# Ledger of designs, part 17: peptides against a protein of PDB entry 5EG6

Target 1, 151 residues: chain A of PDB entry 5EG6
Amino acid sequence: RLRSQTVSTRYLHVEGGNFHASSQQWGAFYIHLLDDDESEGEEFTVRDGYIHYGQTVKLVCSVTGMALPRLIIRKVDKQTALLDADDPVSQLHKCAFYLKDTERMYLCLSQERIIQFQATPCPKEQNKEMINDGASWTIISTDKAEYTFYE

## One batch from the design tools (peptide; made by RFdiffusion4, then SolubleMPNN)

Design b1_p10_7_s3 (from b1_p10_7, 6 letters changed)
Fold by OpenDDE base, seed 3:
Structure b1_p10_7_s3 (fold): chain B 151 residues (1-151), chain A 10 residues (1-10)
Amino acid sequence: as target 1 above (151 residues)
Amino acid sequence: MPVPSFKAKF
């Protein structure tokens, strides 16, 4: 499980006031856990504890302080985001970041840019949305002893 | 304090 903490991001960084993707540079971010009813804004209240799928988080650049809008972290199964998963976030699982209060928009890597990708509903599985590979992310801890893994 | 982690895209 993942606790609210500082994260070094390989392909996500802030440059020139914008979010960019890089295979060579690392960006450090805070992943802040929020209450589900927390409003959007520059100021927000951070919750303590382990992050679960379905919860609201803020990604904040540790250097510039720039933040993405509120995100819901969701579990990924193959090429789909799960809408009802609520177990603790695990390093063994890919995740997706849904932009809260949008029409299925997810944080996505496209070439050297970070964009919003609109997921497609799964007509036969209402608890899933189809995403592309660019919308799948992996969070890896440098110290596995702090985390519990669920297989 | 939590140990720093890495977010990666493959």
Scores: peptide ipSAE 0.031, ipTM 0.587, DockQ to the pose 0.039
Fold by OpenDDE base, seed 2:
Structure b1_p10_7_s3 (fold): chain B 151 residues (1-151), chain A 10 residues (1-10)
Amino acid sequence: as target 1 above (151 residues)
Amino acid sequence: MPVPSFKAKF
């Protein structure tokens, strides 16, 4: 017998000059592709092309212009971030956002707050890092025509 | 448990 479940979604949002998570409000964020050698800063050069896992990106709030630090978008497998996945980013898959140049810090949802969560190395698999569910993000395109891939 | 999500423009 199946039991009913309630799934709650929390959206990344900017309010009061801070990133937070809301069940009711959401912000639209640009995902900008950067070069791997792009330095941290408020000004950056955007690279053309489809975003692939493993690449460096900037998340910028379309309204406020506030941005998170440079992130490496990584594919998620269960509760692990894959370090070597390089296929195109798909809305069918959850992703994790590694804060570039940190010790395995990932963008993470904790209740209503956005925090950094330190992943732990996967003992048995060198190509994976263990994350929590709060660090596993779902991308929802505001334009369904964008980033559509076919098998 | 909540599902972390965000709306994106590519």
Scores: peptide ipSAE 0.355, ipTM 0.889, DockQ to the pose 0.085
Fold by OpenDDE base, seed 5:
Structure b1_p10_7_s3 (fold): chain B 151 residues (1-151), chain A 10 residues (1-10)
Amino acid sequence: as target 1 above (151 residues)
Amino acid sequence: MPVPSFKAKF
């Protein structure tokens, strides 16, 4: 017998100078493409072009201007982050945000909090790291048109 | 389990 299930969604947003996750409130964030050798800082240079997995990005709150540290956006396959995927980022796929220059730390949802979750290596597949569901993000475009592009 | 999401501008 089939049954319906309501899925609870938590949105990233900024409140009180901190990043939070809420079921009722959300913030709009710019995803800025950076050069791979861009240094960490409040000031950064944005690159032109479509964002691909494996590239360095900055998430910036459109209202407050608060930003997370530099991230590498990675494609998700089930409960693993792919280390070598390089196709264009798609709203159809979940993604993970690796905190650049850390030991496998990923942006993660835990209740109302945004934390860092340390991924574990995948023993059998060196191009994958094991993450949890809280580190698997869905990107929702704020534009009327869906962000999907084809090659 | 809640699903993490965020709205973004590209």
Scores: peptide ipSAE 0.369, ipTM 0.876, DockQ to the pose 0.084
Fold by OpenDDE base, seed 1:
Structure b1_p10_7_s3 (fold): chain B 151 residues (1-151), chain A 10 residues (1-10)
Amino acid sequence: as target 1 above (151 residues)
Amino acid sequence: MPVPSFKAKF
């Protein structure tokens, strides 16, 4: 008999100088708030304050220091990214990471790879873009403190 | 399908 395992979660991870997703390994990432006018680069100024949807952020690996490009964190509703949500980021909600200054490109999990996925406009709702499940991320805090948010 | 996730420090 072979031991069975269930793969239910894939974690963002840095391996070999690249971002990937693993079911067994995970990296801890800093989420840094940036100014909306912050330029792309390895050097950036972190802004004080609680992160809200719609704001520009940097994801930085706590071990390697590697960072993804500037992202706009957006709230997810089912399979859509909300373009106008601006409430505080909640661990109770999935989020999407729009690659800033792209044509609707989002950070996406595809098998074990991290890719860019192009969202499609929502015909009936201009404030939403349709994304796939791979572009819907769950944030898991490494802090001991747990936050509960209510609608 | 697996759920995309990441551990975050704030």
Scores: peptide ipSAE 0.367, ipTM 0.894, DockQ to the pose 0.082

Design b1_p10_7_s4 (from b1_p10_7, 7 letters changed)
Fold by OpenDDE base, seed 2:
Structure b1_p10_7_s4 (fold): chain B 151 residues (1-151), chain A 10 residues (1-10)
Amino acid sequence: as target 1 above (151 residues)
Amino acid sequence: MDVPSFKAKF
């Protein structure tokens, strides 16, 4: 499951064909690794391998099959998204989901809604972008190459 | 800004 790091804990959930935030319910998601050059679409090719920060992924609801746009998973350090981190994704670290091919838009929790939040460039650190707390997520999953997130 | 979503096909 995906949990946003906010004052009130919320979980990513799919209801009625829409992504939203729930304080009580969570969805199980597959996180699929894609090639960096994979095009956006309902159909996509999944790669084998352990997911690393900086790689392109698809989040797919295990129940409904609903998916978000292509995302780049990035490591988070103190309310900043790291642009150059490339180590394996770890449950020990917060992460952010950059919407690929956007102007610094990140998957973000705002109250009960899932929105895009535009990160601000960090003027002093070119390898970082400033995000808000709603754009910082915690993932809980197995350590398998094809990730399924659990409670 | 809302995030678009769609049905994934495999």
Scores: peptide ipSAE 0.229, ipTM 0.845, DockQ to the pose 0.937
Fold by OpenDDE base, seed 5:
Structure b1_p10_7_s4 (fold): chain B 151 residues (1-151), chain A 10 residues (1-10)
Amino acid sequence: as target 1 above (151 residues)
Amino acid sequence: MDVPSFKAKF
């Protein structure tokens, strides 16, 4: 039998100098495209162009300027992160944020906390890693302008 | 269940 469940959306935001997730409060974040060889730091050079899966990005709070470490944005297929997808990032798809230079650590929601979740390799599919629902993010644009999707 | 999301500016 099919079961129903209550879904509650939690939004990433910064409060008290820390990243949190709230059902009522949210922060607007800039997603900055970086070069693949960009080093970690508060100072970074932003690249021009559309963001594609597999690329390195910085998430920066528009209000506080607080940033997460460098991330690789990856496409999500069900409960797996795709390692080799390279199409443009779409708001219609969920995504995962791999913490760059870690052992399969992904940005993850746990209650109101933002944690790191270690993905499990897929034995039969080397181009995929298993993540949980908390590591599967939905991006919502705050721009009033129309977002263009590409084939 | 909780669904993670964030609002972003591209």
Scores: peptide ipSAE 0.285, ipTM 0.844, DockQ to the pose 0.083
Fold by OpenDDE base, seed 3:
Structure b1_p10_7_s4 (fold): chain B 151 residues (1-151), chain A 10 residues (1-10)
Amino acid sequence: as target 1 above (151 residues)
Amino acid sequence: MDVPSFKAKF
């Protein structure tokens, strides 16, 4: 499980005030847990506790302070994002970042750019949305004391 | 579509 803490991801980096992809440099970010009713803004209140899938988070660059819009962190099952998963976030699983209050837009790596990718509804599985590989992220905690592995 | 970003303030 994961708490609000510093994390690293390989293909998300901030340079020159912009988010971009880098295979050589890992970006360091704070992942902040927010209340579900927290409004969008440059100022926000961080809540304590373990982060669960389905909860609202903010990703903030630890170096520049640049932040992405409010995101819903979702569990990934192969090529799909799960809409109803609510268990604690695990580093053993890839995750997807849904841009809150959008029409199925997810944070996505496309070549050298970070973009919004629109997921496709799963006709036969209403609890899933189809995403591409670029919308599946691996996050690694840099605070070893604030995560737990699940077998 | 690009993702907007902004400076976080605490």
Scores: peptide ipSAE 0.245, ipTM 0.852, DockQ to the pose 0.902
Fold by OpenDDE base, seed 4:
Structure b1_p10_7_s4 (fold): chain B 151 residues (1-151), chain A 10 residues (1-10)
Amino acid sequence: as target 1 above (151 residues)
Amino acid sequence: MDVPSFKAKF
């Protein structure tokens, strides 16, 4: 049987010194490319160039300056995160944010909260990890010009 | 269901 459901969009937002998800409020975030060996900290060195899947990034709120921990941006295929994809990031496709140096923890939206979700290994496909819908993010550009990406 | 999204600048 075909089932229908109501779909609503929730946006990453910073309020009251905390990250949360809102249906009405949104924050603009900078995505900064880091070196793979960049250490965690409030100060970091930003690399120039196009962001590719598998690379380490920092998400920084443009208003508050608050940042999430270092993340590895990964390509999403259906409900799986791809571990070995290295092509340029596309704003038109969903992505997942692996929290660097964790046991398969991903940035996840759960109702109005931002949490960490532990992905499940895919035994038959070692290059994939199973994530939930809350861990599959859509990037929306704030710029008038589209980000250039390669397919 | 909810769809996670965020606006970003690259």
Scores: peptide ipSAE 0.349, ipTM 0.873, DockQ to the pose 0.083

Design b1_p10_8_s1 (from b1_p10_8, 3 letters changed)
Fold by OpenDDE base, seed 5:
Structure b1_p10_8_s1 (fold): chain B 151 residues (1-151), chain A 10 residues (1-10)
Amino acid sequence: as target 1 above (151 residues)
Amino acid sequence: MTLKAPVVYP
């Protein structure tokens, strides 16, 4: 299970005042759980507890202290992000980061760049949005984890 | 706990 803590993810890192990607690097971040009604801003209040899919989180670079905007962490099933999953986040599975209050924009790796990728609604399954592989992320806790990590 | 971090948009 995942909670507000230090985590590492492949590719994503901060350099020169903005976020970049590298296939050879793992970026270290704090992932912080927020209340669903937390507003966007430079200041935010961290909530205690295990992180569940569908909840709002902040990713803060452990080196620079710079943060991405508020994200909703979503469970991934194949090439789709699940909109209604609410179980605890598992390090055994990939996740997607929806940019909160956007039109289906997800954090995405594309040619060693970080971009926003617009998911496509799944016509036959209203609880899913279609994403690409670049929008699927693996999170590794730097703390003791209850789950075995698979690369 | 309240934290402060500048926001960067991708």
Scores: peptide ipSAE 0.520, ipTM 0.938, DockQ to the pose 0.912
Fold by OpenDDE base, seed 4:
Structure b1_p10_8_s1 (fold): chain B 151 residues (1-151), chain A 10 residues (1-10)
Amino acid sequence: as target 1 above (151 residues)
Amino acid sequence: MTLKAPVVYP
């Protein structure tokens, strides 16, 4: 027997001065490529070029200007983040956002909140870290500042 | 569940 199921979708959004995930609203975030040695701060220097996995990025809300800390974007295979992938970032892949200079902390959804989730090392695969589903994201390219719909 | 991050490439 073939059966179908509906999968819910949540979007990264800024509301009330906080990052969260919404089923009805999404923000557009500028994704800036940074140098690997760029320091954390409100002001940063943007690097030219196509973004590759393993590189440092800044996500800035196009509406509020709020930014997440420096992130390393990593390619995801199933429930593992790949530490050594360096190919160009693609919308066809899932990705994870590693919080730079942390102990394996990743941007993660918990209920409706965006939190940090600590990945577990893969014992036999040093180039991989185990993440949960809440830490697996899909990048979608958009030109809209913000989108909101009500069901 | 699918999580999406809408981004704009500057």
Scores: peptide ipSAE 0.596, ipTM 0.940, DockQ to the pose 0.043
Fold by OpenDDE base, seed 2:
Structure b1_p10_8_s1 (fold): chain B 151 residues (1-151), chain A 10 residues (1-10)
Amino acid sequence: as target 1 above (151 residues)
Amino acid sequence: MTLKAPVVYP
């Protein structure tokens, strides 16, 4: 049994043409850095360089080719997404995936489904938006296209 | 609950 194979851990995965979170399977997603002015579409121009918080990215399933809309990867502090963090993305931090050009919509887990969750403005801190646990992700690098856990 | 997004940096 894998150490990470727990009920409390779910992985981004594509199944049946839909994004979901699985406790038993995970997919590998290419994370492409985009220019800030890149438009939405199936075709996009990839930018070279290290990914920083605040930058626009595309997540594309390495197996199915399914892609999420353009996302701004934001650093998470507790239950808030930081709007002005710009340091390099790190696996040591939780992150949130803001759907670009939306009204504070973030990728969020609900049950096993990936949905959009609308963050609430933080009145006392303009550089933060309040999210929930389901909208907090941890990026992990992988060399595998996909993985199925074995019990 | 921990959510993980496995990524490959192209």
Scores: peptide ipSAE 0.595, ipTM 0.940, DockQ to the pose 0.043
Fold by OpenDDE base, seed 1:
Structure b1_p10_8_s1 (fold): chain B 151 residues (1-151), chain A 10 residues (1-10)
Amino acid sequence: as target 1 above (151 residues)
Amino acid sequence: MTLKAPVVYP
């Protein structure tokens, strides 16, 4: 299961003091669990424990030390972000990173750039928001992680 | 534990 640790994600890396996309490179990041009431800032307090969907996290580049703003990690089902999922984050599933305190803005890969993408609400499914493929991320732990397998 | 990291907005 995912906890505060070093992770790798496809295409996201830091170059020139900004977050960019690479067609070949995987970025290495620390993912940190925050309190839900943690304020945005250069300094932040990290919580211990397993990360669950719906919780607030910080992504810090392991190379440059630069961080994205506070994110809420959300479970992805096809092209929708689930707003009410609260189970532990699974590396077997894609996830989305909602920029906290925005109007449905998600971290998104668009061509070779990292942008904010505004999700579309689902009128008939209030617990879901429609995202694009670029807003779906795969996280791979670079540290020893605990996995539970079901058949 | 408190950490420090400059914030970059996409």
Scores: peptide ipSAE 0.594, ipTM 0.950, DockQ to the pose 0.920

Design b1_p10_8_s2 (from b1_p10_8, 5 letters changed)
Fold by OpenDDE base, seed 2:
Structure b1_p10_8_s2 (fold): chain B 151 residues (1-151), chain A 10 residues (1-10)
Amino acid sequence: as target 1 above (151 residues)
Amino acid sequence: MKLKAKVVYP
């Protein structure tokens, strides 16, 4: 499970006031949980709790304090974003970041750039949108935690 | 809690 925390987003970092891609570096970000009805703006209210797929989040650079627009974090299955997944976000799974209030635009790594990639509707599966590999992200927590589980 | 951050669009 992921909670609002500092995380590393693969190939994403901020430099010169803009988000950039890096083949070598991970960007450290705060991932903040928002209410679904939270408006876009430079000021936003952070919600406490574990992050689930389908929820609205803000990625804020831990260094510069710059943020991406509101995103919906979605679970990825191969090259598709799942629209109806709502389980807790797991570091074991790739995720996609849908730019909220757009026409299927996703945060995408393209070479050295961060772009918006428009997903294609999946005709056979209404609960999926087709994305490319660049739109699949891996989140790694920078916090160390100990967990106990039973087999 | 309210936070403030400059929004940058990709």
Scores: peptide ipSAE 0.522, ipTM 0.928, DockQ to the pose 0.926
Fold by OpenDDE base, seed 1:
Structure b1_p10_8_s2 (fold): chain B 151 residues (1-151), chain A 10 residues (1-10)
Amino acid sequence: as target 1 above (151 residues)
Amino acid sequence: MKLKAKVVYP
């Protein structure tokens, strides 16, 4: 299970006032749970509790304090993002970060850049969107908290 | 809890 805490994510780093891919392999960020109706802004209210897929989150760089726009964290199944998954976020599973209020735009690592990647609808499965490998992220908690892991 | 962070768009 994942909650608002310090986490590491592969390759994501802040440099020059922007988010970039880094050779440091892992970047350290705070992941914060927001209310679904929380508006975009430099100030935001964080919620307590475990983060579930489908919920709105903020990623804040632990070094610079800069944040990405509001994201919806979604569960990944192979090359697809699941739109209806609502179970607790597991560190054992890959996830995708949908940029809230966009047309299927996801946070993506492309070569050495962080970009928005537009997912395509899955033709036969309305509850899935097709993403690329760069839009699949692994989250590892850097907090000393104990977790329950699921297979 | 309320936090403050500058938003950066990728």
Scores: peptide ipSAE 0.533, ipTM 0.934, DockQ to the pose 0.924
Fold by OpenDDE base, seed 5:
Structure b1_p10_8_s2 (fold): chain B 151 residues (1-151), chain A 10 residues (1-10)
Amino acid sequence: as target 1 above (151 residues)
Amino acid sequence: MKLKAKVVYP
């Protein structure tokens, strides 16, 4: 189970005031749980508790203190983001970061750039959106924490 | 707890 803590992910780094990709280095970030009704801004209130899929989070660079806009962390099934998954975030699974209040825009790695990728609706599955591999992220907690595995 | 961070858009 993931909570508000320091996490690391590959291909996401901040340099020169911008987010970019690094193939050799892992970026260290604080992931913060927000209330669903938290507004966008330079100031935000962090909630306590374990992070579940579907919840709103803030990623803050541990080095520069710069943050991405509010994100909804979503569970990934193959090349699809699940819209209704609400179980605790697991390090065993890839996740996707939906940019809140956008039209299906997801945080995506494209070569050495971080971009927004627009997901495509799944015609047969309304609870899923099609993403690419670049929009699938692996998160590793840098804090010593206990995790529960689910079947 | 309130935090402050400059927002950067990708």
Scores: peptide ipSAE 0.520, ipTM 0.933, DockQ to the pose 0.905
Fold by OpenDDE base, seed 3:
Structure b1_p10_8_s2 (fold): chain B 151 residues (1-151), chain A 10 residues (1-10)
Amino acid sequence: as target 1 above (151 residues)
Amino acid sequence: MKLKAKVVYP
C-alpha cells in the first residue's frame, strides 16, 4: 500500500513551466488522492487513505507546485494497463497514468518530452489496454512511509 | 484538505 506522499519519478521533472524528461535529474512529486467525483481545477480536495489502482490522483511537483490534470493510476501487466485492478498501489509494481476523461490517453515518456500516448484496446481482453514502454512508470517513495508488500 | 496547484497539460 502507498499513501499520499512525496515520491520520485526519475524521468519526470518541471523546467521552465513545462514537464520534461531527464535521465540525470529526478522529479519529486506529491501524489494526492482525490474523490472519484472531484472536478478538474486549480483547487482540489485531498482525501485521506491508501492509494489503490483505479483511483483518481493528482501529481504535484514538490518544487514548483505545478500539477498534471486528474489521473487514474492503473496497474501494469507487462505491456498492458489493467482496467479493473483495484488493489493497493505498491513499489513492487509498475503503473500507468490514464488522463481522466480522455480517449485512452496515458502519460508517456518520449525522448526528452512528456506526452500523451493513446493506448490500443485489447480485442481479446476487454479488461486491458496496450501501452508502450514509455507509458509504464516506476514510483519510488522519497518519504518515510508505511508500505505493505504484496507478492 | 483543500490544495491549490496550477494545471499543466502534457
Scores: peptide ipSAE 0.513, ipTM 0.927, DockQ to the pose 0.902

Design b1_p10_8_s3 (from b1_p10_8, 4 letters changed)
Fold by OpenDDE base, seed 5:
Structure b1_p10_8_s3 (fold): chain B 151 residues (1-151), chain A 10 residues (1-10)
Amino acid sequence: as target 1 above (151 residues)
Amino acid sequence: MKLKAPVVYP
């Protein structure tokens, strides 16, 4: 399970005031749980508890204090993001970060850049959106966890 | 808990 805490993910880091990607480095972030009705802004209220898929989160760089916009963390099934999954986030599975209030835009690694990737609807499965592998992220807690995952 | 962080858009 994942709570509001310090986490690390491959590639993503902050340099020069912007989010960038590195094939050699991991970025450390605080992941914070927000209320679903929390508005976008520099100030936000953090909730306690375990993070579930479908919930709104903030990623804050542990070094610079800069944050990405509000995200919805979604469960990944192969190369699809699940829209209705609501179980606790697992470090054993990849996840996707939907940019809240966008037209299916997800955080995506493209070479050495972080971009927004637009998912496409799944024609036969309305509860899924098609993403690419670059939009699938692995989260590793930097705090004590009940289990350890290595890729 | 209230936090403050500038927002960066990818």
Scores: peptide ipSAE 0.529, ipTM 0.936, DockQ to the pose 0.916
Fold by OpenDDE base, seed 4:
Structure b1_p10_8_s3 (fold): chain B 151 residues (1-151), chain A 10 residues (1-10)
Amino acid sequence: as target 1 above (151 residues)
Amino acid sequence: MKLKAPVVYP
C-alpha cells in the first residue's frame, strides 16, 4: 500500500523548470496525499494515510522541488482509466494521473515530452475513460517494506 | 504539514 513518500516514476524527469521525458533514467518524486477539498497552490497541506484510487495527490520532484498540479490517481484496466475505483493503490499496477478540474486530461508521455492527453469517454462503460499507453504510469516505492503484491 | 512547491503545468 502506498503512503506519502518518495517514489520512482519511469520516464518522468524535471530539468530547467520543465517536465520532460527520459528513457534512460527514473525520476524520483515525492507523492503526497491531499484532501479532496485542497485548493491548487504553491503551498499545500499533506494528509496522512494510505493512498486510494480516486484521491488527490501531489507529485513533487525530489531534486528540483517543483510540483505538478493536483492529480487524481486512477486505476488502470488495460487501456482505460477507472473512474469509480477506490481501493488502495498498488505499486504493481499501472495507474493514470488525471489533472484535477480538467476535461478528462491525463498526464501523458508523448515521445520525449510530457503532455496533457484528453481521454475519450467509453460509450458502453460510463465508469471508464479510454487512455493511451503514454498515460499509463508505473510507480515504485522506495520503501520496500510497504510493497504489496497482487496476482 | 504544510509544504511548498512551485507548480509547473505540462
Scores: peptide ipSAE 0.542, ipTM 0.938, DockQ to the pose 0.900
Fold by OpenDDE base, seed 1:
Structure b1_p10_8_s3 (fold): chain B 151 residues (1-151), chain A 10 residues (1-10)
Amino acid sequence: as target 1 above (151 residues)
Amino acid sequence: MKLKAPVVYP
């Protein structure tokens, strides 16, 4: 039997010095392109150019300046993250944020919390990893932090 | 930019 469900939305937000997922508030973030060999740290060098899937990025809150660890932005196809996609990042597509140098850990929301979700390998598709909906993000441009995305 | 993700409720 089919059950009716309500689909809602949460946004990445910084509150009380922590990242969380809010249904009422959203944070404005900068997404900075880094070199692939950039080391982890609060200080980093921003690289010029359009952001492509597979590249290393830093997410920085425009208000607090708080940043997440280095991430690799990956293209999402339904419930899978693509490991080898390298086309320009588009607002028309969902994306996932792989925590660099981890064992398939992705930035994920669970209730009001921001957690790391471990993706499951796809045995028949080595270029894909299975993620949940909470790890599938949509980037939306804002007047506070605008970017030109590929469409 | 803002980051948006879906949440499903029963």
Scores: peptide ipSAE 0.341, ipTM 0.820, DockQ to the pose 0.044
Fold by OpenDDE base, seed 3:
Structure b1_p10_8_s3 (fold): chain B 151 residues (1-151), chain A 10 residues (1-10)
Amino acid sequence: as target 1 above (151 residues)
Amino acid sequence: MKLKAPVVYP
């Protein structure tokens, strides 16, 4: 008999006016491409084009309209975020969301909470920063606003 | 633990 392992999956979701990580529900988000010089605010100009790693984006909840601060989407290799990757974002590939204009702060899951996690620089590899598993996200394309998983 | 985020591309 094969050894079994419990796998826990959580999804970014908005509930009660707050971002959280749910194991039962997922929220659909718009990912808007911004210019690198776009300022922070509720109003922003969306740029045309396919999203590439290293670019500035806004995540907006399709239901509530709630948004996270400006983020830089970065490619993930194992447990590191790549600082110099600029190829097109690959669907279903792991990525990290750096909070723009912070000291290596990344969007991170901690149990049911969404927090900021400070990455550790790699002294021997200047093009990489060490992140934890909770800061590694998978993006899946969808046009559904919300979905509930049943037991 | 695994994370997933549904995203609608503009």
Scores: peptide ipSAE 0.244, ipTM 0.742, DockQ to the pose 0.043

